Peptides against a protein of PDB entry 6GMG. Designs and how they scored, part 116

Target 1, 331 residues: chain A of PDB entry 6GMG
Amino acid sequence: DSDDRVTPPAEPLDRMPDPYRPSYGRAETVVNNYIRKWQQVYSHRDGRKQQMTEEQREWLSYGCVGVTWVNSGQYPTNRLAFASFDEDRFKNELKNGRPRSGETRAEFEGRVAKESFDEEKGFQRAREVASVMNRALENAHDESAYLDNLKKELANGNDALRNEDARSPFYSALRNTPSFKERNGGNHDPSRMKAVIYSKHFWSGQDRSSSADKRKYGDPDAFRPAPGTGLVDMSRDRNIPRSPTSPGEGFVNFDYGWFGAQTEADADKTVWTHGNHYHAPNGSLGAMHVYESKFRNWSEGYSDFDRGAYVITFIPKSWNTAPDKVKQGWP

## One batch from the design tools (peptide; made by RFdiffusion4, then SolubleMPNN)

Design b2_p8_4_s2 (from b2_p8_4, 3 letters changed)
Fold by OpenDDE base, seed 5:
Structure b2_p8_4_s2 (fold): chain B 331 residues (1-331), chain A 8 residues (1-8)
Amino acid sequence: as target 1 above (331 residues)
Amino acid sequence: EVLDVHKL
């Protein structure tokens, strides 16, 4: 019940986090302690630490999406999303593979589709695009200059994104970023902005007009990336969870993981920050916990989800919510 | 604005 959500209290700016360490690739702490860490490490605006505001604490309290929300400065719109899908693998497995014992045909097809997505390649595509965008931003002092730079970069790389419409999420993403227009943010200067990445896990079988089997076991054709670009049409993602396959079974709506702008070239060494659920310290769910997971831990996901997307958005360079290096835990 | 309701 959303009614038991509580905004975490303010933490003193000088309060250090209680120590916590990673175990098997994941570090975990309670939301209050994450706020302390956030204030020490990620809160900086123009090089100065900031106390997490009440508004930011409220955003954070929404759970995994709250982690992305507070660090990106806006509720995720998920418009500029990338993934990688191996169509040949999918077709081959459907043709030559067989359902497991007790597995229905629909369950088999859904599983094969899920397994045909490559999370690492999807992440790599998003990083590639973010790098192109960052180069286009670097010396651009107006949106026109940014767009011109971006088109040139894409042309030089023979990237299929060069053929996207000017009104596409790809080209419109910057102008649609609130912090780009803010005086203390980008101030309409692209060179003050940088591209950042987060990931969303969600369910493919969200169409209520489709078969029950698709809602239970996934829609093999849904949310596939476009060939060449890797763009995923997220317009049909309405945060609808997987349908139960047995009485008493329940699934959740989504998971979000924050990557930001880490420069670590090895995907397996990157750190993803996410939450377990909305903050309900006096409710059945309990206090929100924040996780800092290695890519393997993040990308594994849960049975609740059969899709992963890697999304690009923008933040001001003056924010420290997306540093070059992210460390798990606190000493 | 949608809440995260899952548990990890």
Scores: peptide ipSAE 0.238, ipTM 0.879, DockQ to the pose 0.197
Fold by OpenDDE base, seed 1:
Structure b2_p8_4_s2 (fold): chain B 331 residues (1-331), chain A 8 residues (1-8)
Amino acid sequence: as target 1 above (331 residues)
Amino acid sequence: EVLDVHKL
């Protein structure tokens, strides 16, 4: 139960993490040890290490979403989300494919839809857009200059995002970022901010008014990216888990993975930081663990989820929560 | 805010 959540204790600023190493693409440690790592590696503000505050430790204790929360500085709103969906593959497989033995039509359609999303292409689209945004930010000292730069960049690339409304999440995302307005953050100066990426895995069949089959096996038409832009309308994501298909089966609400602003060009070599569940050391779930996964480990996801989105937000450049390189484990 | 109830 949510009432079992505990805020991890403070860790001394100079305490080094206990060693841990990746195994088969994933490194794992307990949340307390991640706090130690975070203080050594990611805590820096203007080049100075910081102890993780009680507020930040509380955010972190929320689980996978807490990892993204503490590193982005805000609870994920998921408004600027990207994905890639192969419509031709989907249509072709529905037409020419066959349900597996014992698979219902709804199961088949849900599976085919899930398999028609390309996580790597979705991630690459988000990285492309983040790069465009970062170029637009670089020399912009007010929001107007940023928006003008952004429009010019999009026009030069013939990007469909140039046609988005001025009030769209794409153009309003910076203005709506709390750290952009903070004196010790962006201070309303776009050039002090950078675009960062996180990912969310979730269930498509969240509409309670839909068929039971969609809730159990997925809604093939839900949460598809818009053609040209790759934007996903996340407004219908209410953190509702997949419905059980058998007695005793249970699914969870979401998974969040933090990428930040890594410069590694090979997607397969990028590192995604996420948590297993909220911190409940005295409860049934136990202590929270933090994972540092390679992209393949992250993008594989779980049967709980049939959608992945890659979301752009912003943090101050003075924060070190999104470094160019992320290493798994310690040392 | 919603917490993560996923157990790996």
Scores: peptide ipSAE 0.355, ipTM 0.899, DockQ to the pose 0.197; fails the geometry check
Fold by OpenDDE base, seed 3:
Structure b2_p8_4_s2 (fold): chain B 331 residues (1-331), chain A 8 residues (1-8)
Amino acid sequence: as target 1 above (331 residues)
Amino acid sequence: EVLDVHKL
């Protein structure tokens, strides 16, 4: 229940983290200790270490989404989302495949659709686009220059994103970023901003007007990327969990993982930071824990979710919440 | 804003 959420207390700026604990290939710690690490490693503004503010601690306390929130500077809007879907695999498996023993047709189709998404290719597409955006930002001192640079880069690469509408999330994302407009952020100067990436896991069967089978087993047609661009229309994602398939079964709304702007070329070596739930130290859920997972551990997801999206947003270059290299755990 | 209610 949201009523038992607690904002973790302030940590002294000079307090070093306790060692993280290994957890199935992840590094894990309690939220208070993550705040200590965050202050030492990620808190820097204009090269100066900062104490995590009350507002930032409150954002963080929201759980996995809070990790992305505190590091991106805004609650995720998920508007600029990418994925990769193998249409040929999907069609072939539907045509030639058979339901497993005890599997319904709807369950089979939902599973086949889930398995037709490629998390690694989706992530790589987002990284590719983020790189293009970063090149477009580099020498642009107003939005018009940024957009012109972006269109030129896309044209040079024959990228289908060049055909997106000017009002699309792709072209409007920068101007809609609060930190871009802040005096101590971008100050309306694109060259002061950089593209960053986070990921969201969620359920496809969210349409309440659809069949119960789609809500239980997934909607095979929902949240597919557009061919060529890889863009996913996230407008129908309302944080609705999967419907129970058996009595007593329950599923949760989403998972968020923060990647930032790591330069590690090997996807399997990238680190994803996420939380287990909102911070409720005196409630049934308990204290929030933060995990630093390798891509394999992150992309595996849970049965609660049948979609993964990789989302681009922007932060000021003066922030250190998205460093080129992320070290897993502590020390 | 929606909070994370899942548990790892």
Scores: peptide ipSAE 0.259, ipTM 0.884, DockQ to the pose 0.196
Fold by OpenDDE base, seed 4:
Structure b2_p8_4_s2 (fold): chain B 331 residues (1-331), chain A 8 residues (1-8)
Amino acid sequence: as target 1 above (331 residues)
Amino acid sequence: EVLDVHKL
């Protein structure tokens, strides 16, 4: 479509991927080879392998967000997002800490805020909520039954999410999922759906009406999770990158990582699938590469971003884009 | 929809 983005060509359904292996926790391959892997491993609908459609290849070509897009079946809305923020750590570090040599006050505050987020705890919160949702979905054959089950589960766990408004992203997420309404998807049957997780890294200082310092060094008060629930209001995320702090410096808009529904209990052993940039084999960026990263590699992030959110959405159980186990690379 | 322009 626009700019120098190219849709990768179709790959034969039976074409095996070229081998690639993880190095230092990350496996890497070109997008075309990932399509081959995807067709072998993740493409299954009702147990049958599918060739990645032109539409799906177009989605994938968008880069890191494309990996999440093709596997979730929809462009990320990021409405049901979770994070963990240590308020006490933040306050204590601001009070007792001091700027590093050459660090401005705004830079110090932005850094302290960034460091007060815990990616692992944010991920664990999302997994906890996804588990609750999956239990609520399990025997529910209409949305009302799902919502009733969900409220019961939350009450049993004394979870603060039980107090969320009925119109909140938490309760409306399922009904707002296109694949839930599809005949070959959920067919309006919650028990045909499962909760899945992806992550987004982004910049906090996106408010153009705020100070330049916040845009350069982060907004310490932005995109914090609500106490008790862990919910992050993502409505102000407009994919605006960090402002340069020096001439020639530039930052990018976001990073997305796909987790799905892996059952690995050890967070450090979970695999996150993401891309480097949109596919532009004839452009300056070059071909898109897909990464399969361990959590440590994913959660490290980049200086471009000072926020990480873990988002829940839903896919049909008939899809194999979110298997219990994900393996890095190809033999 | 927005593109990923990040180069890793």
Scores: peptide ipSAE 0.306, ipTM 0.892, DockQ to the pose 0.198; fails the geometry check

Design b2_p8_4_s3 (from b2_p8_4, 3 letters changed)
Fold by OpenDDE base, seed 3:
Structure b2_p8_4_s3 (fold): chain B 331 residues (1-331), chain A 8 residues (1-8)
Amino acid sequence: as target 1 above (331 residues)
Amino acid sequence: AVLDVHKL
């Protein structure tokens, strides 16, 4: 199936997008039209509008992950991920709840675990941490200064992240960002970088050594955030999809949504940009479509997934792929 | 390369 992937053609730099189409509270367009919007709105480097390069168009063509890839400048590593899990709700529902009619015990436990995640709180935690990181970046001209600022900010806020190991993804994320090291990017100057957020939806039941029930209905114990920090260990996420529960059923491996660095305080008004699948205009899947969804539509996810993580990475401030305000659709 | 294949 992946063999049908095609890189979208170049769009003229001055070509304006066609109107997006409404789709169940989302704004939808074909990938070629998204490229037009991207060039008009998000392409700017040092204030100058750019045509999306062949490399960027190739990245974009990979689907939902491609949207995050082209806007973040790197393939998602997902190392600095946050979520929120209500342990008390989970325990109480397991104790006092019961399987629905026809629901197995494993299905019940998987569902209860899924429902015990709070997407809004997970997103807010990531935004909180990104804000702390941005303050730490602001006047730091080397990594040491950034780390010192970060530790100070965390101490002032009594944040549990202050206790993370120096080698943790939290402290190493900046130095591991390629664009930080690029001459035309951060040029090793933290103050030239900003924190950005994307989200990943994925399946918890990825352990092949676990029961078939966990692979079908979820692993209630997998990919929970650490108490206090909200950090999710993503090391076991290997892009393995949910196992079929009925003949002919199939699930996909992940979904990615790009948020960037929007300043809208109301989560429900934030815009998430994502793709449906890799671009296969001549294949069975068809052309890639790009969606700009409100948080409600994004966070709802699909039955393919029982986990959502909100991930922090960094981009140069000179890029306009993560503006303070994102307008849904076109015009 | 890891690809998204779901349809919205």
Scores: peptide ipSAE 0.067, ipTM 0.823, DockQ to the pose 0.199; fails the geometry check
Fold by OpenDDE base, seed 5:
Order: structure tokens, then C-alpha cells, then sequence
Structure b2_p8_4_s3 (fold): chain B 331 residues (1-331), chain A 8 residues (1-8)
């Protein structure tokens, strides 16, 4: 609930950010200062910087999801999501491992499942797929050409995604992107678009019909990637937080991290932009802060979450919200 | 409805 949420005020287009620097892999600044940075670095349309609009400032004010929202141009739909799960590790640990002292069987199984996800491999899979999509986009001037190119690329790589249904989120994602259809966006030209990546952290134990133990400690079978494709069925993600394990304990509903289209090959050197909470400068939560985290800092996550997904969407190439290089902080 | 994160 964001009853005390406030839209940050407009910042002059020429106002430079106050300086801030990374500490232990994470840089942090207040939302107003991030708006200043965003206007200088990420706001560009066709090479011209823009003032963040009232609508964009309102989107941003929603916290971590707001960072992804303002940079992707749409509220996250999470339809094209990837992860990596080590089934052999999971089975072996369940067979040969044992609960810790005081750990219930359900808690043990939930923990083992969480630990069997590989965030780095999930991210690499999303990058691989985004690369294939970008090649398919490059010379395609209509959707039919894009789809034909995509199928050819997948066939050449012997990728299991070639077997996905034509109506799947994988093949329909581009046509379902609002900015693809916009005159000043893609204008229905795939070659004007590029694939971008964001990540979502969330809780597996969201099923209301499940046991209390699954809601408290996780559902080991939920939100696993399909073998071969790495696709995660996100249809059951309803932004339900982890259930408290003790009186007074509370968990947040999700976290979102924006990667965009960085070209840095070393995952550990990539930068993820995210927010702490909705902007409430006059409320108990206070002003929203924006973080620029290295992959290690992002992928560590929180105890609030036992799943991570890496999601592909699209933005116009004319937008600079997903540059090849992202820098932490401001000099 | 658009949902937000409360606090991390």
C-alpha cells in the first residue's frame, strides 16, 4: 500500500547530480538526485536529453519496480522470464543432506531448493536469448521477418526455444510491447528495437491452498525453469510476500533490478539499478533511495525471496535507458 | 492495480 506515496518534484534539465560513489559494490542516492542523473545520462531520445515527465516521475515513485518501469517504458509484465535450476544438486542434497539443528523438514527443503537456483547461469541464459533476439531484430523491418530470423537463429544454435508455440510469450513479446507500436518508438519496425533485461526477486510460496509451511519456508517445486529453454512460468506470481515465521515479522512483496543492455561480458562487473521503497518523504518510510549495485550485491537478494528470474523486454534503440555501459555513482 | 515495494 502506498497511501503516503508522493511524486518527486521536477528537476531542472540542466541540474547536475550531487556526487556519490560506490561503497562495497553499491552506490546509493536519493530519488531526486537519481532523477538529475537520469536526465543527464538516460533520458535521451534520438540523442537529445529530456526532462523526466510527471508521468515518469510518478512511475519512478513506486520504488524498485518504478526504476524498471521508467527505464523500460512500461510496467513489468514478467511474461518472458528465465532462470537456472540444478536438478541434480537439488536431488542429491535432499537425499544426502540433513536439516540443520532446529530446522524443520519443510524449511530444509525450501532452503535446498533456493540454493539449487543459480543466479549467474539464469542471467547468462537471459543474455544469450537477448543476443539471439537482437540478431533477429537487426535487419527485420516487419514482424514476420523478425520471427523468421528468430526461428533461423534458434535452429542454427539448436536451441530448445525453437519448439515453443507461436503464441508463447517468447514469440509474442515484441508485438505486445507498446513502444514497438509507437510512432516515435519502433513504429512497427523490429530493427528499431532492442532486447533489454531486468530481474525480479519474489517468493515461491504464494499458493493460498498450500500448507502454512510452504508459505513460510517456500514451495520447492514452484517457479522452476523448464529444462532446455530455461523459461519460467510466472502466471502464479501474484506479488504475495513470504508469510511470517514469528510474531511481528514481515516481508516485502518483490524486488526489481534494471540491467538493460550492458555489453560487459563479466557478469560480476555488471551494474543493477533498483530502489528501496516507494517515495514517502513525509511518511514513516522516508524518501526513496536508488541503488546501483554490482551483480554480487544484486544477486545476493534478501531472505524475503527464494526465487530470482531474469526477464526480457524491448525498448526502442533511440532511447538511452539501456546504454552499453552503466557507471555507478556520479563524480 | 500497480503494486509497490514497501521496504528493503
Amino acid sequence: as target 1 above (331 residues)
Amino acid sequence: AVLDVHKL
Scores: peptide ipSAE 0.073, ipTM 0.819, DockQ to the pose 0.202
Fold by OpenDDE base, seed 1:
Structure b2_p8_4_s3 (fold): chain B 331 residues (1-331), chain A 8 residues (1-8)
Amino acid sequence: as target 1 above (331 residues)
Amino acid sequence: AVLDVHKL
């Protein structure tokens, strides 16, 4: 029950983390120790370390989404999402492939659809778009200048995003970011903001009016990226988990991973920060743990999910929650 | 609505 969730206590600003190291691409520590690390590495506002506030500790306590929440400064809205889907692979596998022994047709189609998404290409598309946005932000002192710059950048690259409606999540994302409007944030100055990336894993078969098979094995047609843009319509994602395929089976509704604005060009070397569950030190789940995973570890996901999206949002440049380099573990 | 999660 969510009633067991506890806000982690404050950690002294100068308290160093206990050491921990990556093993097989993943480093793991308890949430209290992550707070210590966060204060030393990520807490800086205008170059000054800050103690994680009670509000931020409360956000963090929500688990995987809490890691993205505390670092992005807002609860994820997931409106500006990207993915990559290989339509030719999907069609060819459906035509030439066969269900495995004991696999139903619906299970086969759901699996083939899942396998037709390319997590690396989806991530690269989000990075490409974030780079374009960052160039558009750099010298823009109002939203109009930002939008004009963005359109010019897209035109120069012949990017299909240039054809998006002015009301689309793509063009409205900046003005809909709370920290953009804050005096100590962007102060309505685009040049004070930067694009950042996080990822969400979720289930495709969320339509309650669809077949039971789609809810159990996935909806092959759901949450596909639009051709050319790579945009995913996330409006139908209502945090509904996969339906059980056997008695007693249960699935989680989502997972979130924080990337930020790392400059590492090799996707396989990028670090994704995420949590296991909400913090319940006195409950059955126990204390929350925070993971720092390499891309391979993150993108592998769980059987709970058949979709991944890479989402762009914005934070003030004065925040250090999205540094150029992220290290696993401590020191 | 703000949602939390539990997983392995």
Scores: peptide ipSAE 0.070, ipTM 0.819, DockQ to the pose 0.208
Fold by OpenDDE base, seed 4:
Formats: structure tokens, C-alpha cells, sequence
Structure b2_p8_4_s3 (fold): chain B 331 residues (1-331), chain A 8 residues (1-8)
């Protein structure tokens, strides 16, 4: 029940987090303690620590999406999304593979499609594009300069994104970022912005006009990346959960993980910050917990989801919500 | 609409 959601209370700016440590690649703490950490590590604007505002605490309280929301400064729009799909693997497995014992044909096809996505390659593609964008942002003092730089960078790399329409999410992403237009943000200066990454896990079988099997087991053809670019059309993602396959089974609509702009070259060593559910300390769900997971822990996902997208957005360089290095736990 | 997320 969303009605049980509560905004976490303010934490004193100088309050240190209670200690917590990673176990098997994941560190976990209660949302209030994450706020303390956030204020010490991620809150900085122009080099100065800030208390998490009531608005930011309200955003955070929404759970996994709240972590991405508070750190990106906006509710995720998911427009600039990347993934990697092995079409040959998919076709070969469908042709040469067979359903497992007790597995329906639709279940088999859905599983094969899910397994044909490569989370690491999808993440790498997003990082590659973010790097290109960051180079294009550098020393660009208006949007035209940024776009020109971006096109040049893409041409130099022979990247298929150079052929995208000028109105595509790829080219329009910066201008559509609220913090880019804010006086204390980008102030319409691209060089004051940087690209950041988050990930969304979701269900492919969201089309209510499709078969029940697709809603239960996945739509093998849905949310595939475009060849060459890796772009995923997210327009049909309506936050609809997987349909139950058995009585009493229920699934969650999505999961979000915040990466930001870490420079760790080894994907397996990157840290993803996410939440379990909305904050309901007096409700059945209980207090919100925040996880700091290694990539393996994040990318494993849940049976609730058969798609993972890696999304690029932008934040002001003056924000410290996306540092080069993220540490799990405290201290 | 902003959506709350249930426990995973």
C-alpha cells in the first residue's frame, strides 16, 4: 500500500553513519543511515556538504527508484537506454535447444530471450556512450557546440549513433534535463554537466493486448536494442509487472540501480546503489533499506524481470552524487 | 505518475 509511505526524518548534517560492511558483494543499511552517509559523501554542492532536503528525502522514500531519483535530481524518464542482445545466440538456441522438463514453449522462448541479453555488454555500451558524451560536453558552452562535438566524436569512432535523428532521445537528452537549465546547475552550459548512468530492471511482457503467455513468461521480441546503436525503445515500458504463473505469485514492477560516473574499469568491481521498497516503517513492508551491490549482485536481478537497461542522464559537475569512486558500507 | 516500489 503506497499509503503507508513515510518521508524519512531529517538527519543532522554532521551525524556519521552507523558502520556497515559488505557481505558477499552487497552492503545493506536502513534508509536513515544511508541519508547520513549521503550527507557525508554525496551531498556536496560546489564542494560544500548539504543536509538532504525534505524534498530529497521524499524522493528517496519511494524505494529503488528513489535512490536514483535523489542522486540524479529527477524522476527517471528512461529515454536514453542501452542494452546488448545476442541475436545469433537467441536464434541458435531457439532452433537447436528444447524446453526443459515441464517448461512450456512460451516459457522456453521467454527464458532464451532473457538469457540472450548480456548485462555486462549493455553496461559497457552505456559507459562507452557516456564517455563520448562527456568528451563532447567538455569545453562546450552552448548546446550547439555540444551537439557538434558529439557528432564529431561519433564520426571519429564510426559509431552508428551518428545517424540518429536530431530529435532522438540521444541528441535531445541534455536539453531535456531540468538541472541543465537551472541557474545553480548547468545554467545552459554543457561544460558544467556530466553524463551519469543508472540501470532499470523490468518485465518485457507488458502488452495487455498480447497473449497471456507473453505476460507470464516474457515477450521475446520486446525491448531489444537496435543493432549498431544499442538503443532500447523504452516507450512501451509502463511499469507493468510480470503476470503470475501460479496462484498467490506476485511480481514487482521494476528495480533501479544507481551507478553514476564511477571510473573503475573492471565492471565486476563497480558499485550499484539501490533500495528494496518504499519507506514504510509503520507498515507491513517496514523501513526502506538501501543496498550497495557489486555489479554481479545487481545484474543478477530477480525473476520479476527479464530486461535490464542501462540509462544515461546528466547531472551538474558541481554535484557529488556521482563520484569517480564509490565505496560500499561505512567507513 | 510517481510509483512506489514493493519489496523485491
Amino acid sequence: as target 1 above (331 residues)
Amino acid sequence: AVLDVHKL
Scores: peptide ipSAE 0.070, ipTM 0.817, DockQ to the pose 0.216

